# Peptides against a protein of PDB entry 5HOI, part 342

Target 1, 351 residues: chain A of PDB entry 5HOI
Amino acid sequence: FRYMPFSPAGTPFGFTDRRYLTMNEVGYVSTVKNSEQYSITVSFFDVGRFREYHFEDLFGYDLCFLNEKGTLFGQSKTGQIQYRPHDSIHSNWTKIIPLQAGERITSVAATPVRVIVGTSLGYFRSFNQFGVPFAVEKTSPIVALTAQNYRVFSVHYSQFHGLSYSLSELGTSSKRYYKRECPLPMSLPNINSDMKKDANLDYYNFNPMGIKSLFFSSYGDPCIFGSDNTLLLLSKWRSPEESKWLPILDSNMEIWKMSGGKETTDIHVWPLALAYDTLNCILVKGKHIWPEFPLPLPSEMEIRMPVFVKSKLLEENKAILNKKNEIGADTEAEEGEEDKEIQIPVSMAAE

## One batch from the design tools (peptide; made by RFdiffusion4, then SolubleMPNN)

Design b1_p30_6_s4
Fold by OpenDDE base, seed 2:
Structure b1_p30_6_s4 (fold): chain B 351 residues (1-351), chain A 30 residues (1-30)
Amino acid sequence: as target 1 above (351 residues)
Amino acid sequence: DAEALAERLREERRRQIREEFAKRIQELLE
């Protein structure tokens, strides 16, 4: 096994000079190989909110994370990272992460308030949005990262134990764990069954874990989309004993249903984000399971939310409606994440 | 009832999303 650089919804070059470094609900980052250099373009789905920009990459960035405030780039072998704000108010910054012999940056994540770097030796490095370091922790080897606000979802790999995950909050003074290296019930790619098509082998060589993407939902729940094309959501993560992974979408089954039961073996879902009760995705037609150029328009898939997630959605929507009714007065409602313990009504615990 | 209206609007939005997705799948099968 070799640790490969992971970025959410990143694509391989395949037989082309182009690939997506990352994509999500905000936009997509592409790179084009020009001789010894790369040209990077940061594109957005909301063209009214953001302006597309490009730059020459002399370092060969192979890691990327896009958020609403900026783009984080990383080079897995050299340890170089660069943060580029989308606005012109904040300056770009570059830093070199010290790597040991054979160590690689395996994943990077960025929020408006945190930058996170994970490595093949399990070094978890945290920074603020200006690149000021907070801490270095040694964990099991990190294979994937995503983050939302102060929360980090990390996936770990052990040769002996397979995949595990952590969910943590990066406060100003300390890291809190909600989950620490717990088993991740995700199937790894099956080399023997899936590798009959050359296109699947190319993708496996790019991403041996088969994690197409990982993200937080709009409600702050960790989500992962594996090689089995099933979307998993971590429910009740605030309650360590009650926390469980829910298979909230089988994308192959939903495509098959919507086709009227036709053969759909050449139609693939490429995940972007989970917004409310819909998966934002790219529908891909062809031999490759990933989008090519030009990028198709995003599609929305309805998700049948489990009863517990639906109740949470109803409470959060009531809280948003109540806040909107109170915001008839000019109070800047600080988005204090009130950790309102969602009291699940006792009647819904029995289904 | 504002809650009943909000639920109907959500159901209508979900119906539209399903119809648009189904249409997009048919366009990809042609």
Scores: peptide ipSAE 0.524, ipTM 0.908, DockQ to the pose 0.491
Fold by OpenDDE base, seed 4:
Structure b1_p30_6_s4 (fold): chain B 351 residues (1-351), chain A 30 residues (1-30)
Amino acid sequence: as target 1 above (351 residues)
Amino acid sequence: DAEALAERLREERRRQIREEFAKRIQELLE
């Protein structure tokens, strides 16, 4: 087994000079090989909100995480990381993560308030958005990271225990665990069945865990999309005893249904994000299970959430509607710049 | 009324998403 650099929805080079370093609901980051250099382009789906930019990469960044405020880059072997704000008002910063002999950065994540680095030896490093370090923790080997606000979803690998996950919150003074190295019920890629097609070998060599992406939903629930093309959502993670993984989408089955039962073995879902009750994804046609160039337009897939997840979504939407109705009655007054932090009601955070 | 309207609007949005997705799958099968 070899630890490979993981980025959410990152693609291999294959036989090409180009790949996607990462993609999500915000946009996509591509890199092109130009002799000994790389040209990186950061592109956005909302072209009205963000301007596409590019730069020359002399370091060969193989890790990337895109958020609404900036892009984090990492080099798995050298330990170099770079944060590039999308706004030119804020300066880029670069840092070298100290690595032991044979240690690799395996994943990076960034939010507007946190930067996280995970390694093949299980070093979990946290920083603020300016690259000021908070802590270093030793965990099981980290294979994937994602983050939203102060929350981090980490995937770990052990040769003896397989895949595990952690869910943590990175406060200013301490790290809180909601889940700590709990079993992750995701199937690993089946080398014997899947390796019969050369196209699958390239992907396996790029991503031996088969994790196509991981993200937080718009409701802050951890999501993972594996090689089985099933979207798993972690439900009730605030209540440790009630927490469970839910298979909320079998993408192969949904494509097959929507085709009218035709052969759809050459149509693939590439996951971007879960927004409310829809998976934002790229539909890919062909031998490769990943998108090529140019990137197709995103598509939305309906999620059939279990009734108890649907009820929670209905309650949250009622709470949002009630707040809008209360605000709409009394506020003739001041246009104060209150940051629309989606305040998840504190009552749902305590259970 | 407002709740029943919100649910109807959600159901309509979900219908549109299904129809658009089904259309995109047919376009990929041609």
Scores: peptide ipSAE 0.522, ipTM 0.907, DockQ to the pose 0.467
Fold by OpenDDE base, seed 1:
Structure b1_p30_6_s4 (fold): chain B 351 residues (1-351), chain A 30 residues (1-30)
Amino acid sequence: as target 1 above (351 residues)
Amino acid sequence: DAEALAERLREERRRQIREEFAKRIQELLE
């Protein structure tokens, strides 16, 4: 097995000189081969909030993570990483991650407060937004990372155990695990059935795990979109025993329904983000399952959240509304973060 | 009242999203 660099919603070059390094709800990062160099462009969907920028890449960055404050780049083989704030106020910084012989950076993630580097040997490296290191931890081999605020969702691969995941909080002094190398019930790409099309082989060679994207929802729930085009959401991750993966969207089935039952084998969903009850995505038409150039405008897909997830979202929204109404009254109520685990009634899980 | 209004606004938004998505799928099938 060969570990490949993973970035959320990254695309292969295919037969072209250009690809997307990453894309999400904020924007998209493209790279173009120019002889021995690369030209990187960081583009945004909200053109009023952000200014597109480009730079020459002399290192051949093959890893990328975009957030609202900056872009993290990585070179999987050399261990070089670069963080580029979108604003001109903060300086760019570059660092070399020490790699062992044959080790690769497999994924990088960045939030406004944390930078995370994962490797093929399972080294998990954490930094602040300025590139100051916190810790190095040894885990199972990391194949994908995403992060939101202080929270990190990592996917691991073992030849013996298959896919696993971890969910952790990177505080100032310590790492807390909510989940640690738990089984991930995601199907790997089926080489024999799907590889009959050359385009699928190219994608498999680029991403052998078939993870199209990995993100947190707007509610801070870990999400994964696999090769089966199913969106999985990790529900109840605060409760170790109650945590489960929910198939909240079969994107092929939803496209088929919306077509009126027509053949839709050439229409594909490319996931960007989950915002509340909608999947932000690119609709792709053609032979390739990934978006080409120019990037189509994002589309929103309604997700059918299970009734119990909808009830939780309603209660959390009520709690947020009540907190906003109470913040209008001067009472210094101690923020005891009572993580009131929303007890989902058992009866609603069976329909 | 405010909660019932919020739910109606969410339902209307979901309806619009479904209609826009369905339209986009039809445009891609042509």
Scores: peptide ipSAE 0.523, ipTM 0.908, DockQ to the pose 0.521
Fold by OpenDDE base, seed 3:
Structure b1_p30_6_s4 (fold): chain B 351 residues (1-351), chain A 30 residues (1-30)
Amino acid sequence: as target 1 above (351 residues)
Amino acid sequence: DAEALAERLREERRRQIREEFAKRIQELLE
């Protein structure tokens, strides 16, 4: 096993001079080899909100994370990181992460308020959006990171224990764990069955964990999309004893159904984000399971929302309707911020 | 009822998403 740099929905070079460093609902970051240099382009799906930009990369950035405010770059071997705001009003900043002999940055994540760096030795480093350090924590080896606002979803790997995950919140003074190195019920890539196709070997060498992407849903639930093409969502993560992974989409089965039961072995889902009840993804046709150039337009897949999210949508809609009706009635009901854990009925998980 | 209208609009949106996805899969099978 070798620790490889991971970025959400990143693609290998394969036999080409270009790849995607990362992609999500905001956009996609590409890099092209130009002799000893790289040219990086940051592109957006909402061209009215954001302007595409490019720069020359002399460092060979192999890690990337894109958000609505900027792009974080990292070099896994040298420990260099760079944050580039999309807005030219804010300055770029660069830092060197101190690495031990043989240590690699394995993943980076950035939100509008936090920057996170994870390493192959399990160093978890947190910064603010300006690169001011908060803390260094020692964890199990980190293989993947994503973040939303103050929350971080981390995936860890041990040769003895397999995959685990953590869910944490990075306050100003402290890190809170909702989940700490709990077992992750995700299958690793099956070397013997899947590697009979050369294209699967190339992808395995790029990403040995088979994690195509990980993200937070629009509701703030951790999501992971593995080599089995199943979307897992972590439900009830606020309640440690009730928390469970839900297989909310088998993408191979959904493609097969939508084909009318035809052979679909050359059609692949490449995950971007989960927005409400839809998976935003790239549909890929061909030998390679990842998108090539040019990037196809994103597609939406309906997910079978567990009972859980329909009830949350119904309660949020009732709360929005009640707030609209109460703006017409002068009753000063006290703003008790009761974190009402939405109790979700068991019944709709079976359809 | 406003709730029944909201549910009907959601079901219609889901139907449209399924139809567009199915169409895109057929286009990739040709």
Scores: peptide ipSAE 0.524, ipTM 0.907, DockQ to the pose 0.495

Design b1_p30_7_s1 (from b1_p30_7, 14 letters changed)
Fold by OpenDDE base, seed 1:
Structure b1_p30_7_s1 (fold): chain B 351 residues (1-351), chain A 30 residues (1-30)
Amino acid sequence: as target 1 above (351 residues)
Amino acid sequence: LEEFLEELKSLGTDEEKRKKFAEEIKKLLE
């Protein structure tokens, strides 16, 4: 295992000269290799609200966070960060984060009021939107960050303790924890089963934690979308004793239902944001689990608890078939019925 | 499960979003 730079919904280069540094509900940031340089483009889904812009990147930014007010860039090895407001009123600023030997910036986040930098040694650095530092805290190694307003959702990894998370609020004078390095019940990528496809190995090498994205919902709840393609939402986080992770969407199950129970191994959900009761996402068709160029239009997927699993539906269909055979109906059980499309109950298909 | 379903109900249900998603999946399967 090695710590890799993480950005929400970032994609690998693969065999191409281009990738997405990050994407969310606001837009997407792409980078293209131009010899020893990179060209970065910041694009928006609401083209009426914001104008697309581009710039030459001489530093090779590998970290990015996009919000409604600006874009934060970071270079994991050098410690350079740059904040670029979308408006022309506020100036861009650049800062070098001091890194120890072997330390990397692993994630960055930005809100209109805060900039956060997390490192492989667990240094949590907070700044205002102008790059003025507030504090440096030592935590468990940070692997992912997201932020909304003053709140920060951080994911930590320890070789000894696995995945943990923190939820904190960065006030003017102090950091408050709602959750502090609590166990994160997210499955890690299964190297043995999933790595049979070269495309999955490429993605694992880019993102060893399998965290496709993390964000705050429109209601301000922490969300995480892992390698299992399940959207987890942290419910009741204001009450530490009542707080729980809810599996609010199995995206593989939803794709399977919508296909009429057909195997859809080439369709993938790429998460952007959770808005109310819908996951904003990119539907990806192809060999790669991540979006290529050009970016498809965003889709909306309704959130649902994964109460039905393909295995359970198969067992129920087998039980129905066995009961029909016991009732002595002369339905010639043609041997070929094992491969019949699992009839999705009409209630699930109309839903 | 009941508490989850209540929380899910509190988030709302958008049938139009569900239809749009189903149409997008259908176009991807075509």
Scores: peptide ipSAE 0.000, ipTM 0.210, DockQ to the pose 0.660; fails the geometry check
Fold by OpenDDE base, seed 3:
Structure b1_p30_7_s1 (fold): chain B 351 residues (1-351), chain A 30 residues (1-30)
Amino acid sequence: as target 1 above (351 residues)
Amino acid sequence: LEEFLEELKSLGTDEEKRKKFAEEIKKLLE
């Protein structure tokens, strides 16, 4: 196993001079190799709200995270990071993360209020949006990061235990864990079966974990999209004993339905974000499972839970409704508790 | 599916046309 730099929905170069460093619902960041230099372009889907910009990269940034306020860049080997606000009113800043011998930055994340750096030795470094450091924590080796507001979803790898995840909140004074290095029920890429196609080998060498992307939903739930093309959502994460991963979308099955039941071995879902009940994604047609240039327009895919999971959720919801009716608790919708976990509507479980 | 994807591409960024097309496909799948 080799630690590789991970960015959400990043693509390999393949046989080309260009790749996407990252993409999400905000936009996409591309890099083009020109001799010994790179040209980076930050592009947006909402062209009315944001202006595309570019710059010359002398460092060879291989890590990126895009948000609504700025772009974070990182160089996995040198430890250099750069934050570039989209608005010219705010200054760019650069830092060097101290790395031990053989240590790599494996992932970076940025929100409007936090910057996070994870390493192959499990150093978790947190900063504010101006690059002021908060803390350094030692965890299991970090392979992927995403963040929303103050919350961080981290994926860890151990040779003995496989994949694990943490969910934490980075306050001003302290870090709170909702989940700490819990088992992640995601399948790793199967090298023996899937590597018969050269395109799959190129992608595996770029991303050995097969994590195409990870993000928070619009409701603030951690989501991960693995090599099996299944979208997993972490439900009930506020209740540690009740927390579970839900397979909310099998994208291969949805493509199969959309094709009218034809074999669609040349169509692939590339995940961007989960907004309400729809996966924002790029539909990729071709030899590669990742988008090429130019980037296709984003598509929306409706969430459809597998029938076997729907039946269980319907049974659980009926059992919860029956218990509520037995307790005689008046369904006065007390408006005031802002932090009520949005239950997946029964309708989304029934269709 | 190829015709469907070409048609979706031809609709461009027009959200209203995309929504209508999605509803028409939903009705064809019912």
Scores: peptide ipSAE 0.000, ipTM 0.212, DockQ to the pose 0.042
Fold by OpenDDE base, seed 5:
Structure b1_p30_7_s1 (fold): chain B 351 residues (1-351), chain A 30 residues (1-30)
Amino acid sequence: as target 1 above (351 residues)
Amino acid sequence: LEEFLEELKSLGTDEEKRKKFAEEIKKLLE
């Protein structure tokens, strides 16, 4: 097994000279090979809010994280990181992360207030937005990171224990754990079934964990999108005993419905962000499961709340309706539509 | 589910209703 550099929604080069380093709701970062150099472009979906910019990369950055204030770059082998604010008022800074022999940076994350570096040996390094270090912690090997404000969602991998996750808050003086190296109920890519298509082998070699992206929702809930194309959301993470992963969207099922029940093996969802009740994503049409160039316009897919959450909403809505009826508001409740049992596919009903 | 998805779809066009529905989802997921 080899630890690979991970960036949220990053794409492989494949047979091309270009790839996306990362993409999310803010924009997308691309890199193009130019002999021994790379040209990086930082593009934004809101062209009125930010100006696209580019620069020459002499280091071969293979890690990237984009936020509303800047872009963090990293080089997995050399340990070099660079932060570039989008606003010209703030200066770029560069730092070298000390790496041991065979250690690699596996993931980086940045918020307006924190920079996080995770390594293949499980070193978790935290900095402020100016690159001033706070702490170094030893954890299980880190394979992916995302962050929002002061919160960090980390994914860990052990050859013996599989995938785990942590959720932490990086205060000024201390790190708080909400979750610490808890089991992550995500399936790894199935090499035997999925690798029958050459395009899937290229993606597996780029990302052996099959994590297409991870992010925080607009509500601050950790989300992960795996190789099974299911969006998982961590619910009730503030209550350690009540916390659970919820499958809030099967994107393959949604594509199947959108196609009118035709088997569409050429349409793929590429996740960007979860905003309220919708997955912001790229609909990819073609042989590759990842977006090529030019990037298609983002699409929105509605999330499907678990039956338990829906039953609670229906109970709360009934309670609200009953309270409205007690207050004498003539809401004509049309009585008529029978309890059609939601045929949840048997695969989702078994957990 | 169909009613709830139809409600979600109907709310998808109204940003205020979508935000409110999203706050209700948030309260249920907390």
Scores: peptide ipSAE 0.000, ipTM 0.231, DockQ to the pose 0.053; fails the geometry check
Fold by OpenDDE base, seed 4:
Structure b1_p30_7_s1 (fold): chain B 351 residues (1-351), chain A 30 residues (1-30)
Amino acid sequence: as target 1 above (351 residues)
Amino acid sequence: LEEFLEELKSLGTDEEKRKKFAEEIKKLLE
């Protein structure tokens, strides 16, 4: 087993000179081999909000994370990271992460307020958006990271224990754990059955964990999309005893339904984000399970449970809050209620 | 739906089992 650099929804080169370093709801980052250098392009789905930009990469960045404020790049072997704000108001910065012999950066994440670096030796490094370090923690080996605001979802791998996950919040002065190295009920890629297709072997060599992407939902729930093409959502993560992974979408089944029950072995879901009750994704048609060039337009898959229940409960809670405000009830308690997790009724969670 | 999706996940890539299960779910939702 080798720790490989992971980026959310990143694609391999395959037999081409180009790949996607990362993609999500904001956009997609591509890299093209130009002899001994690379040309990186940062593209956006909302072309009115952000201007596409490109630059020459002399370092061979193999890690990337895109957010609404900037793009984080990393080089897994050298430890170099670069943050590039989308807006020219803020300067780019570069930093070298100190790596031990054989250590690799395995994943990077960035929010408007935090930069996170995870390594194959389990070093978890946190920074602000300007590259000022907060802390270094040693965890189990990190294989994937994503972050939203101050929250970090990390996936860990041990040869003895398999996959685990952590959910943490990176405050100004302290790190809080909601979950710490808990078992992750995700299936690893089946080497024996699926590797008969050369394309699957190429993808496995690029991403041996089979994690196509991980992200936070629009409601702040950790999501992971594995090699089994099932979207898992972590529910009730604020209540450690009640927290569970919900299989909220089998994308193979949804493709099968959409095809009218035809065999659709040439159609694949490539996950981008979970926005409200819809999985934003790329529908890939072809031999490869990943998007090629040019990138197809994003598609949406409706998710009925549990996210739909959360949307209704949020609307109901907003309606209750608005009614309380109309009645002149003391608003002092409200700032603490916005951060409460919406409890899905057990009856609705079983539907 | 959660229990059905867990069961569907347990069926793996067996298309015949998945089809049968989907038909059973459809009948339960009718």
Scores: peptide ipSAE 0.000, ipTM 0.218, DockQ to the pose 0.036; fails the geometry check

